# Designs tried in a protein design run: peptides against a protein of PDB entry 4A54. Part 85

Target 1, 94 residues: chain A of PDB entry 4A54
Amino acid sequence: MSVADFYGSNVEVLLNNDSKARGVITNFDSSNSILQLRLANDSTKSIVTKDIKDLRILPKNEIMPKNGTKSPSTNSTKLKSAETYSSKNKWSMD

## One batch from the design tools (peptide; made by RFdiffusion4, then SolubleMPNN)

Design b2_p26_1_s4 (from b2_p26_1, 9 letters changed)
Fold by OpenDDE base, seed 2:
Structure b2_p26_1_s4 (fold): chain B 94 residues (1-94), chain A 26 residues (1-26)
Amino acid sequence: as target 1 above (94 residues)
Amino acid sequence: EKEEKEREEKTKKLKEALKKELEKAE
């Protein structure tokens, strides 16, 4: 079984410095022993395998905590529905 | 409970795979 068999798995990685990373395994560089995780913000974090203290696969239903970076409220430009004032052609019957 | 056990087994296998890759790099 290879690390590649776990691509797409959501994992929590505990590092030797007691920091944690959560992400989806996207790649493994066997030449450098680097595990690549896609984080909740769509960034990629590279982790050297030697720096991993512990790891667990998360259940699929654990929604990666979206870092509540308040998506800047894209001001929904209210498309001002141009009320096409149908100019009622007042057909003045003379 | 079965799904959790499967996840735990997968976790173990992933750890073993990473360990083997580390041993190859040394």
Scores: peptide ipSAE 0.657, ipTM 0.919, DockQ to the pose 0.620
Fold by OpenDDE base, seed 4:
Structure b2_p26_1_s4 (fold): chain B 94 residues (1-94), chain A 26 residues (1-26)
Amino acid sequence: as target 1 above (94 residues)
Amino acid sequence: EKEEKEREEKTKKLKEALKKELEKAE
């Protein structure tokens, strides 16, 4: 098996400095032994394989933490339903 | 449980693949 067989896999990588990276494997540079991950923010992180302490493939259902796009605070302006007081214009037909 | 085991096996295979690439670069 080659590293390329795992392209598209979502992985958590533990580095030797105890930092973690999570992303999808997009490429492997065999010449430089560099693993490339696409992160949740669509940026690419290059990791030297020698710096990897451990790694795991994440379940497919583990949604990469979507960069919390601040859901625009839809100020749900509660459109106060202006009670259209239908003023019944009592048109008094004289 | 089966899916977790498959994921663990895939993880092992990925580690082995990376190790093999390191051995080639040395």
Scores: peptide ipSAE 0.657, ipTM 0.919, DockQ to the pose 0.632
Fold by OpenDDE base, seed 5:
Structure b2_p26_1_s4 (fold): chain B 94 residues (1-94), chain A 26 residues (1-26)
Amino acid sequence: as target 1 above (94 residues)
Amino acid sequence: EKEEKEREEKTKKLKEALKKELEKAE
């Protein structure tokens, strides 16, 4: 049995970071081990299989709750651009 | 109850399929 046999299934995926994703399985990239889900907003989420802690197939009648996009907190490490204070060494030409 | 058991079985099979794909990539 292949992952392709489950295309069109509605699933809830629990990730290793304890975040959840819900969507329909649309594709599986075997080369990269990436599971693709179509979300309720018609966007596609790619999930690396190694990041999956658990998953379940949802009932057909379960209205995909609009899971609030727990946006992965992109810790935008604001790379504080070290403003190189170019200390303009005022070469005081005396 | 029967439908739930079928869904649980399908879930198990999907997990097994994903595990096999991971084992191929290592």
Scores: peptide ipSAE 0.652, ipTM 0.919, DockQ to the pose 0.561
Fold by OpenDDE base, seed 3:
Structure b2_p26_1_s4 (fold): chain B 94 residues (1-94), chain A 26 residues (1-26)
Amino acid sequence: as target 1 above (94 residues)
Amino acid sequence: EKEEKEREEKTKKLKEALKKELEKAE
């Protein structure tokens, strides 16, 4: 499978600096190993793969539809704030 | 629980895909 097979997935990324990012996967640059996320504010965050400590795909119920659109891949989807969400998952990256 | 398991499997596959891409680029 390629990273492109996961475009439109809502993910939480834990970085090596212990910061978190949440967004929808919109693109992957294979040449530079850069993962691009669309954030809740519609901005794009670029993450170098080597800076990822762990990640998880979020359940659909954590995605708030905007203007009736339920698709996580659409620009009209609001993501739940990282500050409000309490992660239950144990972080481990092999 | 079934949905959680599916999500965990998808997460694993995504992590593997990212790892593979990193190994190709470096």
Scores: peptide ipSAE 0.633, ipTM 0.918, DockQ to the pose 0.703

Design b2_p26_2_s1 (from b2_p26_2, 7 letters changed)
Fold by OpenDDE base, seed 5:
Structure b2_p26_2_s1 (fold): chain B 94 residues (1-94), chain A 26 residues (1-26)
Amino acid sequence: as target 1 above (94 residues)
Amino acid sequence: EEEEKEREKLTEELKKALEEELKKAE
């Protein structure tokens, strides 16, 4: 199974510093090994996997953080196709 | 009790998945 199979799961994460985080798994960055949790306040917490001491999946009956629909801002960077206005320099050959 | 066992199983599978991702990044 992949980490992606657990997206939407509510988890409690125990960190190496003995702090705890609770949230819904929203993403995993495989390149950097970063687990992203949506917290109860709708903020996102990024956790480096190496900093995880332990974790558990919480029962569904526990108050899930309100799904703040953070619509993925599809920053459609409209690549404004710079229409190269070919300024036809009319070289008037006088 | 069965639901708890399933949750425990899923937890272990998630831990395993994270561990495999760490190994790939090394």
Scores: peptide ipSAE 0.643, ipTM 0.917, DockQ to the pose 0.588
Fold by OpenDDE base, seed 3:
Structure b2_p26_2_s1 (fold): chain B 94 residues (1-94), chain A 26 residues (1-26)
Amino acid sequence: as target 1 above (94 residues)
Amino acid sequence: EEEEKEREKLTEELKKALEEELKKAE
């Protein structure tokens, strides 16, 4: 699968600096490895892939940007806290 | 719980796709 297959997915991204971003995946720059998210305020955030500590796809019923696309998940699932999820599904980029 | 499992699977596929793109670009 390619990153493009996930365009429109709502995600929570945990960065290496412990900041978080939530948004819909709108684009990926393969040349520079930059993931673009549409945020709830309709702005775009660019994230360098190497700065991602962890990531999760959110259920469709979660708070989404107003102009966001539907996530691949069709069903409503209760989310665990970001901290517990991050601990369980910790991802190392390297 | 089945839905959580599907979402977990999709999350892992996305992580894998990002990792492969990172390796390709370097």
Scores: peptide ipSAE 0.617, ipTM 0.916, DockQ to the pose 0.579; fails the geometry check
Fold by OpenDDE base, seed 4:
Structure b2_p26_2_s1 (fold): chain B 94 residues (1-94), chain A 26 residues (1-26)
Amino acid sequence: as target 1 above (94 residues)
Amino acid sequence: EEEEKEREKLTEELKKALEEELKKAE
């Protein structure tokens, strides 16, 4: 298999400096042996393969830690459903 | 458990693929 067969896989990479990176494999530069990851913030991190101490493929359902994009507080404007009390206008048919 | 084993297998294959690329670059 080639590294390209794993494009789109979510991985955790442990580097030789004991730092970790998590992202989706987007590219591999064979000439420079550089693995490219798309991070949760949509930025790209380039990792030299020689700097990789260990790696693992993450479960598909393992949501990359979404940088807490402040979900815009959708002010759930509780649209108070103004219960438009349909005043039944009793149309008195005279 | 089966999914985990598959993921482990895929992980090892990825590691192997990266190692082969390193070897080619040497």
Scores: peptide ipSAE 0.652, ipTM 0.918, DockQ to the pose 0.691
Fold by OpenDDE base, seed 2:
Structure b2_p26_2_s1 (fold): chain B 94 residues (1-94), chain A 26 residues (1-26)
Amino acid sequence: as target 1 above (94 residues)
Amino acid sequence: EEEEKEREKLTEELKKALEEELKKAE
Protein backbone atom coordinates (compact mmCIF):
# COMPACT_ATOMS: atom_id res chain seq x y z
CA MET B 1 0.00 0.00 0.00
CA SER B 2 1.04 3.62 -0.51
CA VAL B 3 0.77 6.54 1.88
CA ALA B 4 -1.85 7.94 -0.48
CA ASP B 5 -4.17 5.06 0.41
CA PHE B 6 -4.43 6.63 3.87
CA TYR B 7 -5.45 10.12 2.77
CA GLY B 8 -8.37 11.22 4.88
CA SER B 9 -7.33 9.07 7.84
CA ASN B 10 -7.24 10.75 11.22
CA VAL B 11 -3.90 10.08 12.89
CA GLU B 12 -1.96 10.84 16.01
CA VAL B 13 1.72 11.38 15.37
CA LEU B 14 4.32 11.21 18.10
CA LEU B 15 7.43 13.14 17.14
CA ASN B 16 11.01 12.52 18.20
CA ASN B 17 10.80 15.57 20.45
CA ASP B 18 7.91 13.83 22.29
CA SER B 19 5.39 16.34 20.98
CA LYS B 20 2.16 15.05 19.51
CA ALA B 21 0.15 16.13 16.53
CA ARG B 22 -3.33 15.03 15.56
CA GLY B 23 -4.84 15.54 12.18
CA VAL B 24 -6.11 14.18 8.93
CA ILE B 25 -3.59 13.06 6.35
CA THR B 26 -4.07 15.35 3.37
CA ASN B 27 -0.89 14.85 1.40
CA PHE B 28 2.49 13.21 1.27
CA ASP B 29 5.48 14.74 -0.48
CA SER B 30 7.52 11.78 -1.63
CA SER B 31 10.40 13.96 -2.81
CA ASN B 32 10.96 15.42 0.62
CA SER B 33 9.31 12.67 2.71
CA ILE B 34 6.92 15.18 4.25
CA LEU B 35 3.58 14.13 5.69
CA GLN B 36 0.93 16.84 5.71
CA LEU B 37 -1.78 16.87 8.35
CA ARG B 38 -4.83 19.05 8.54
CA LEU B 39 -5.25 20.00 12.16
CA ALA B 40 -8.47 20.68 14.07
CA ASN B 41 -8.02 24.41 13.48
CA ASP B 42 -7.95 23.79 9.71
CA SER B 43 -4.26 24.67 9.55
CA THR B 44 -1.80 22.37 7.85
CA LYS B 45 1.16 20.88 9.65
CA SER B 46 4.05 19.48 7.68
CA ILE B 47 5.94 16.68 9.37
CA VAL B 48 9.20 15.26 8.14
CA THR B 49 8.81 11.50 8.24
CA LYS B 50 12.23 11.09 9.87
CA ASP B 51 10.93 13.07 12.84
CA ILE B 52 8.10 10.59 13.46
CA LYS B 53 8.73 8.38 16.47
CA ASP B 54 5.35 6.67 16.38
CA LEU B 55 1.98 6.96 14.69
CA ARG B 56 -1.52 5.58 15.12
CA ILE B 57 -4.72 5.81 13.15
CA LEU B 58 -7.55 7.15 15.26
CA PRO B 59 -11.14 5.93 15.18
CA LYS B 60 -13.34 7.76 12.70
CA ASN B 61 -15.73 8.66 15.49
CA GLU B 62 -13.07 10.31 17.56
CA ILE B 63 -14.21 13.88 17.32
CA MET B 64 -11.05 15.83 16.82
CA PRO B 65 -11.16 18.12 19.80
CA LYS B 66 -12.54 21.19 18.19
CA ASN B 67 -10.44 23.68 19.97
CA GLY B 68 -13.39 25.72 21.09
CA THR B 69 -12.09 28.72 19.39
CA LYS B 70 -15.40 30.46 19.47
CA SER B 71 -16.29 30.45 15.87
CA PRO B 72 -16.58 34.15 15.40
CA SER B 73 -20.26 34.67 15.78
CA THR B 74 -21.05 35.03 12.17
CA ASN B 75 -23.13 38.07 12.61
CA SER B 76 -26.23 36.53 11.26
CA THR B 77 -26.89 39.32 8.90
CA LYS B 78 -30.49 39.52 9.84
CA LEU B 79 -31.83 39.25 6.40
CA LYS B 80 -33.96 42.27 6.83
CA SER B 81 -37.11 40.60 5.75
CA ALA B 82 -37.97 43.09 3.11
CA GLU B 83 -41.33 43.93 4.50
CA THR B 84 -43.17 43.62 1.28
CA TYR B 85 -44.88 46.92 1.58
CA SER B 86 -48.16 45.64 0.32
CA SER B 87 -48.92 48.70 -1.70
CA LYS B 88 -52.57 48.67 -0.83
CA ASN B 89 -53.75 50.06 -4.10
CA LYS B 90 -56.35 52.38 -2.68
CA TRP B 91 -58.71 51.97 -5.53
CA SER B 92 -60.46 55.22 -4.86
CA MET B 93 -63.66 54.50 -6.61
CA ASP B 94 -64.65 57.91 -7.42
CA GLU A 1 -12.62 -5.25 19.32
CA GLU A 2 -12.60 -6.23 15.67
CA GLU A 3 -12.63 -2.59 14.56
CA GLU A 4 -9.67 -1.91 16.84
CA LYS A 5 -7.76 -4.80 15.31
CA GLU A 6 -8.47 -3.49 11.84
CA ARG A 7 -7.27 -0.04 12.89
CA GLU A 8 -4.12 -1.55 14.33
CA LYS A 9 -3.52 -3.42 11.09
CA LEU A 10 -4.06 -0.25 9.07
CA THR A 11 -1.69 1.59 11.41
CA GLU A 12 1.04 -0.94 10.78
CA GLU A 13 0.44 -0.75 7.06
CA LEU A 14 0.74 3.04 7.16
CA LYS A 15 3.96 2.80 9.17
CA LYS A 16 5.32 0.37 6.62
CA ALA A 17 4.33 2.65 3.75
CA LEU A 18 6.11 5.59 5.38
CA GLU A 19 9.20 3.50 6.02
CA GLU A 20 9.27 2.42 2.40
CA GLU A 21 9.05 6.05 1.29
CA LEU A 22 11.99 6.93 3.56
CA LYS A 23 14.06 4.15 2.02
CA LYS A 24 13.27 5.42 -1.47
CA ALA A 25 14.33 8.94 -0.58
CA GLU A 26 17.71 7.76 0.70
Scores: peptide ipSAE 0.653, ipTM 0.918, DockQ to the pose 0.622

Design b2_p26_2_s2 (from b2_p26_2, 9 letters changed)
Fold by OpenDDE base, seed 3:
Structure b2_p26_2_s2 (fold): chain B 94 residues (1-94), chain A 26 residues (1-26)
Amino acid sequence: as target 1 above (94 residues)
Amino acid sequence: SKEEEERKKKTEELKKALEEELKKAE
């Protein structure tokens, strides 16, 4: 099998420096043995194969930690329903 | 689980593929 058969796979890579990278395999440079991952922030990380200590393919359901763009909490300004104080004008007929 | 085993198998296949490519580049 070739590395290309795994393009699109979501992987966790443990590097020799004990750092971890998670991303989708997008490319492999055979000449330089460089694995390219697309990270959650849409950036590309190039990893030299010799620097890989371990790796694993992640389950399909394991959501890449999308940097939670804080969806702007639409502060639903609770429009305080203006209590229409029906001022009953008690017209006192004299 | 069966799914976990398949994932582990694919992982090992990927590791082997990377090792083979590393060997070719040397």
Scores: peptide ipSAE 0.650, ipTM 0.918, DockQ to the pose 0.642
Fold by OpenDDE base, seed 4:
Structure b2_p26_2_s2 (fold): chain B 94 residues (1-94), chain A 26 residues (1-26)
Amino acid sequence: as target 1 above (94 residues)
Amino acid sequence: SKEEEERKKKTEELKKALEEELKKAE
């Protein structure tokens, strides 16, 4: 299995300096052992593999905290299922 | 959950892949 098999995975990386990075794996430079992550702000962070203390793949549903994009408060408009009471006015024409 | 277990397994596989790349560079 290669690092390339994990392209598109969302990961949290803990570095040796105890800093953390979160992003999607976009590339791996085998010559320099550099892991590239696309961050929430669409920037790219390059991480030298030897500087990685630990990492984990995040659940797919874990939305990377987009810095500053107001998650549109999707007003969960409770789609009140307008029970369209189809009052079938069966006008029985005689 | 099964999904969590699979995610953990994939995590370990990724770690192993990175370790192998480091070993090749040494």
Scores: peptide ipSAE 0.650, ipTM 0.917, DockQ to the pose 0.820
Fold by OpenDDE base, seed 1:
Structure b2_p26_2_s2 (fold): chain B 94 residues (1-94), chain A 26 residues (1-26)
Amino acid sequence: as target 1 above (94 residues)
Amino acid sequence: SKEEEERKKKTEELKKALEEELKKAE
């Protein structure tokens, strides 16, 4: 099997410096031994294979944390309807 | 699960593929 057989796989890469990267394998540069990952923010990260300490393929259902989906914390703060006391300040214009 | 085992197998296959590429580059 070749690295190309795994294009489109979602992976977690542990680097020798103990940093982690998560992304989809989009390309492999055989000449330079560089693995390219598309990250959750649609940027591309290039990883030199020699810097990889460990790697795992992630389950398909593991949603890459898209930066933007703030799960609306449904803080059901019951907005108590502040009764707008319409204090009709009747400005009596004389 | 069977799916997890298949994923683990594929992971090892990917690791092996990367190792072979490193050997070619040396």
Scores: peptide ipSAE 0.651, ipTM 0.918, DockQ to the pose 0.606
Fold by OpenDDE base, seed 2:
Structure b2_p26_2_s2 (fold): chain B 94 residues (1-94), chain A 26 residues (1-26)
Amino acid sequence: as target 1 above (94 residues)
Amino acid sequence: SKEEEERKKKTEELKKALEEELKKAE
């Protein structure tokens, strides 16, 4: 089996520095032995294979922890719908 | 569960694939 057979798999990677990365395997660079992950924020992380201490494939139902990036309070500028006051000028023709 | 077992099996297969790629680069 090749690493390419696992493209699209959601994985947790434990690095030699005890840091963890979670993402979907998008590519593997065989020339440089680099595993590429797409992270929850849609960024890509390149991991050198030799720096991997351990790895596991995550269940499909395991929602990648949305890094609680505080959703910028999109101030929904309520576009005040300019109520076009149709001033019905009732021209009272007497 | 069967699903968990299959996931574990795939994990080991992926680890093996990465190890083989590392050996080829060396």
Scores: peptide ipSAE 0.651, ipTM 0.918, DockQ to the pose 0.587

Design b2_p26_2_s3 (from b2_p26_2, 8 letters changed)
Fold by OpenDDE base, seed 3:
Structure b2_p26_2_s3 (fold): chain B 94 residues (1-94), chain A 26 residues (1-26)
Amino acid sequence: as target 1 above (94 residues)
Amino acid sequence: SEEERKREELTEKLKKAIEEELKKAE
């Protein structure tokens, strides 16, 4: 699979500095190791992959794809919160 | 939960895709 298959997915990224960013994946530059997110304020955040400690795909209103699905929904999900923040909260899925 | 499991599976696929594309670019 390619990262492009996940364009439009809403993700939360935990950075090595313990800050978090939430946004929609808009681009991935493998040559420069940059993941690009669109944030809630329509700004773009470029994240160097080496700075990523962890990431997760956030829930969407629709049912998640079944196992074996190669191409998850590329539909733009509405961002509930796409802020860059520093949080000490436990990293967990809902 | 079932939905959590599905999201984790997709997340792992995404992580793998990132890794593979990075390797190809090197």
Scores: peptide ipSAE 0.632, ipTM 0.922, DockQ to the pose 0.535
Fold by OpenDDE base, seed 5:
Structure b2_p26_2_s3 (fold): chain B 94 residues (1-94), chain A 26 residues (1-26)
Amino acid sequence: as target 1 above (94 residues)
Amino acid sequence: SEEERKREELTEKLKKAIEEELKKAE
């Protein structure tokens, strides 16, 4: 089973500093070890997995964050390959 | 309750999935 199977689930995350975050799982980046939550105020919180002490899936009857926030479009920064226009310095040898 | 048990099972599956994907990324 993948973490993606749980996207949209409402979770409570207990952090190592004993603070709590509650939100909907919107993304998981395994390469960077980041779990992303959408919070009740429609903001996004990125949590490094090493900072997670515990987590639990919450009942569906609990107030879920309103779906209003656009998933951060991964702006694929098109690395515009700077075509190095080799300015042909036309050294006109007169 | 049965519903609570199911949530606990899903929670454990989620935790395992996180762990497994992190291991694969190493």
Scores: peptide ipSAE 0.661, ipTM 0.925, DockQ to the pose 0.451
Fold by OpenDDE base, seed 2:
Structure b2_p26_2_s3 (fold): chain B 94 residues (1-94), chain A 26 residues (1-26)
Amino acid sequence: as target 1 above (94 residues)
Amino acid sequence: SEEERKREELTEKLKKAIEEELKKAE
């Protein structure tokens, strides 16, 4: 079984400094010993495995603690669907 | 619960997978 089999799993990582990180496993770099998590704020955190004290897979329904920091209302810049103006080059070959 | 047990089993598998891949990279 590979770590890749667990991509997309929500995990809690306890670090050696007793801090915790929660996120979805997005990548594992064995060469550099780095576990990559996507956090609740969609940022990516790279964790060196040697700094991991413990790890657990979280229940699917466990709402990642929304750090009560008011997510600034990122104005969802509506990606204006660039309406590809099909410039119908009406080649009127008269 | 059965679900909790399964999660624990998966957790252990993940830990093992990390360890094994790290070992292979050495």
Scores: peptide ipSAE 0.662, ipTM 0.925, DockQ to the pose 0.567
Fold by OpenDDE base, seed 4:
Structure b2_p26_2_s3 (fold): chain B 94 residues (1-94), chain A 26 residues (1-26)
Amino acid sequence: as target 1 above (94 residues)
Amino acid sequence: SEEERKREELTEKLKKAIEEELKKAE
């Protein structure tokens, strides 16, 4: 299982300084040890993994405290268990 | 709840995935 399998998941990250960050996992850079989160305000936060004390996946219904801007209807695709939806997008090139 | 248990399991899988990818990058 890769971190990419969790892209789009809402997580809470507890940092070593006891601060917390909440956001959607958008990227993971293993070479630089950086976890990237998209925050409720649509900004991006990069977190160095060594600064992470703990993390947890949040329930889908846990609305991140949206500051007032429009909830993008992120289709919370149920993190279905890694059923390999090999959706072969057969792009039929006619 | 079962849902909470599943979420905890996924959390552990995520933690493991991070660890494994970091290890591969070393």
Scores: peptide ipSAE 0.631, ipTM 0.925, DockQ to the pose 0.560

Design b2_p26_2_s4 (from b2_p26_2, 10 letters changed)
Fold by OpenDDE base, seed 5:
Structure b2_p26_2_s4 (fold): chain B 94 residues (1-94), chain A 26 residues (1-26)
Amino acid sequence: as target 1 above (94 residues)
Amino acid sequence: DKEKEELEKLTEELKKAIKEILEKAE
C-alpha cells in the first residue's frame, strides 16, 4: 500500500502540538515527507509527517469540505516574450 | 460496527504507508 492509495480520503490529523487539522489528502511529497490536505475553506495545509502524533480516516458521510474544485487556475503566465525592441539607434552622422 | 472496523483498518494501513516512506528516506 502507498500513501497515494489514500488520496481523496478525509482525515483528521492530530499534531504534536495538540492542534488538529481536518481535510482531504491531496498529495504526499515523499522527498520532503510532507502530507498535503485540502481544508474546508479550499486552502491547502502542508503537514510535516514528523509533526503528526496521530491520524484517522473519517467516514465519507462526514461533511467533506465542499469540493470547490477550484482547479488551480493555471494562470499560464504567458511569459510575455520580451519583444527585444531592437532600438535601431539610427545614429545619423550629420 | 463494520464501518468503524473498516475505517480503523484503513487508518492503520495509511499509518504503515507513511512510516515505510519515512524509514526509506533515512
Scores: peptide ipSAE 0.530, ipTM 0.879, DockQ to the pose 0.552
Fold by OpenDDE base, seed 3:
Structure b2_p26_2_s4 (fold): chain B 94 residues (1-94), chain A 26 residues (1-26)
Amino acid sequence: as target 1 above (94 residues)
Amino acid sequence: DKEKEELEKLTEELKKAIKEILEKAE
């Protein structure tokens, strides 16, 4: 499985400085180890992978970029199914 | 609970995919 299989996933990234970023994965630069997110304001944020303390995939019903919501392009039924799940809140899911 | 578990599994798979690329680049 490759990072590209997760393009279009909504993620929350916790950085080493305890700041957070939320957005849709649009690209991963393997040469420079940079994860690219499209943010809610449709801007793009580049994050150096080594600065990531933690990350998690969010359900689609979370805050999404206005023009950037897209399901991951993968043949994985499980991945597609999980991305359609709804959440009550940021930290709780059924 | 089920939805949370599935997202957690996918999260771990994503982390693994990133890690594998980083390890290959070193």
Scores: peptide ipSAE 0.508, ipTM 0.875, DockQ to the pose 0.511; fails the geometry check
Fold by OpenDDE base, seed 4:
Structure b2_p26_2_s4 (fold): chain B 94 residues (1-94), chain A 26 residues (1-26)
Amino acid sequence: as target 1 above (94 residues)
Amino acid sequence: DKEKEELEKLTEELKKAIKEILEKAE
């Protein structure tokens, strides 16, 4: 798997300085080994991966940054059961 | 909890993905 497979995941990152960051993974810069998180205030935090002591993926129900990529609103378009309005096609036979 | 186990698995996979990139950059 690649880091890109986890874009949109909400993560908590523990840094080597014992500080924590929480946000949605928006990008990974492979050249510089930088993980980018969108925070709850819609700002972006860049984290050098070498500074990461630990991380975990959070449940979807935990506080996600507002600008989280719309989890594809599974518009569970509840297929509103198209009530087949039986449009009585009144075929007006002319 | 199945959800916890799945999240733990995904977490380890993400850690592995990051580690592999770091190792290649050395």
Scores: peptide ipSAE 0.531, ipTM 0.879, DockQ to the pose 0.756
Fold by OpenDDE base, seed 2:
Structure b2_p26_2_s4 (fold): chain B 94 residues (1-94), chain A 26 residues (1-26)
Amino acid sequence: as target 1 above (94 residues)
Amino acid sequence: DKEKEELEKLTEELKKAIKEILEKAE
């Protein structure tokens, strides 16, 4: 299997410095050996694979702790359907 | 737990995939 087969998977990565990162695998740069994770805050973290001590795939149901950033109320700006004012130019033919 | 076993298997496959790339990139 390739790393690409795991795109979209939630992973926990343990780094050599004992720091941890959790995120969704979005990309792997094979030329630079960089694993890209999308974090809970929607930021992207690039991890050099040589710095990875361990990793595990997380269950889909493991809600990444959403840092309590209030789900921005998607103000669904209802795109006001531009009412196509059909200006019926009634050209009165005389 | 079958799910745990599957995740463990997938984890090992991912580790293998990363390792193979690292070994080829040396």
Scores: peptide ipSAE 0.545, ipTM 0.881, DockQ to the pose 0.635; fails the geometry check

Design b2_p26_3_s1 (from b2_p26_3, 9 letters changed)
Fold by OpenDDE base, seed 5:
Structure b2_p26_3_s1 (fold): chain B 94 residues (1-94), chain A 26 residues (1-26)
Amino acid sequence: as target 1 above (94 residues)
Amino acid sequence: MATDWIPREEGETIEELFERISESLK
């Protein structure tokens, strides 16, 4: 069985330092033994598997509190196209 | 239902841990 079979699963991980991480398994780097979790804020946390003390699978229906981090509306500042005001220098040769 | 906490065994690989998890879900 591969860790890839659990991609998309929601997990909670207890680390050796007694910290906890909760997220969806998105990737596993077998070469470096790194498990990647997508967190509730859509950030990615990389966990070295040697630091994992305990793990549990969470039910699919647990609504990850979408902490609605309002994605800062990238106000697309419409770069006002600098209208090149072609100042027609009417050089009136009087 | 959430699974119980599965403790990692000494020297166990992460792949082996997930294998045990899979067995517990069957």
Scores: peptide ipSAE 0.628, ipTM 0.906, DockQ to the pose 0.599
Fold by OpenDDE base, seed 3:
Structure b2_p26_3_s1 (fold): chain B 94 residues (1-94), chain A 26 residues (1-26)
Amino acid sequence: as target 1 above (94 residues)
Amino acid sequence: MATDWIPREEGETIEELFERISESLK
C-alpha cells in the first residue's frame, strides 16, 4: 500500500510544535518524506513527515465550506516524463 | 464523525502509519 492511495483524503495533522494543519492530501515526496496538503484557502502546505505527531482522517461528508472557487479541473497534465530521448546518433563511420 | 487521532509511533515511517490507518478502516 502506498501513501498515494490516500490522495484526495481530508486529513488533520498535529505537528510536533503543537500546531495543527487541515487539508487534502495532494502529493507525497517519498525521497524527501514531504507530505503536501491543499488547505481551505487553496494554498499548498508542505509538511516534513518527521514533524507529524498525530494524524486523523476526516470523513468525506464534512462539508468543507466549498468556497465556490471552482477547483480548477486540474487537467492531470500527465507530467510527460521528459524521456530525454538520447538520440544516440550512431555515427556509422563507413 | 472524524476518526480518532492516531499517534505516530517512535521511528515509524509515514508509509507504516498509513498502513495502520488503512487496516483500521477495513
Scores: peptide ipSAE 0.621, ipTM 0.905, DockQ to the pose 0.573
Fold by OpenDDE base, seed 1:
Structure b2_p26_3_s1 (fold): chain B 94 residues (1-94), chain A 26 residues (1-26)
Amino acid sequence: as target 1 above (94 residues)
Amino acid sequence: MATDWIPREEGETIEELFERISESLK
């Protein structure tokens, strides 16, 4: 079985520096031994496989917490339409 | 179910690691 058979799988890797990475396998470069993961924020992380100490496959149903893109709360500054009170001072010059 | 952590063996390639994972999932 090739690494490509795991494309789309959610994995967690423990690196030699004791850091962890979690993401979906998107690509494997066999020539350079680089595994590419799509992270929860939709960025891509390239991991040199020699740095991988341990690996596990995560269940498909693990809702990777989508880092909720906090939609910038568009502070709808309600531009209070300055009601131009045209005070027609009708100065009746009568 | 999540798989258990599979430790990489000394000198093992990533392809060989995934082969072991594949065998564990059958």
Scores: peptide ipSAE 0.624, ipTM 0.906, DockQ to the pose 0.602
Fold by OpenDDE base, seed 4:
Structure b2_p26_3_s1 (fold): chain B 94 residues (1-94), chain A 26 residues (1-26)
Amino acid sequence: as target 1 above (94 residues)
Amino acid sequence: MATDWIPREEGETIEELFERISESLK
């Protein structure tokens, strides 16, 4: 069984420094042993797996409060079509 | 019910940890 079988699962990890992280497993980098979690604020956190002391799987029914991160309305600055003023360079050949 | 905390064993890889988790969920 691979870590990929748990993609989309909610997990809580206890790190060696006694800090906790909670999120959805989105990726695992086997080459670097890095577990990527999507946090409640929709940010991603990369965790070096060697720093994981304990892990638990959270039940699917725990509605992680989707803190509705207001997607920053990218003000589509309408790139005002720079009217290419074709400056007719009248090359006056004297 | 949340699963109990599964402590990582000394020298255990993350893959092995998830294997144990999988076994505990059966």
Scores: peptide ipSAE 0.622, ipTM 0.906, DockQ to the pose 0.533

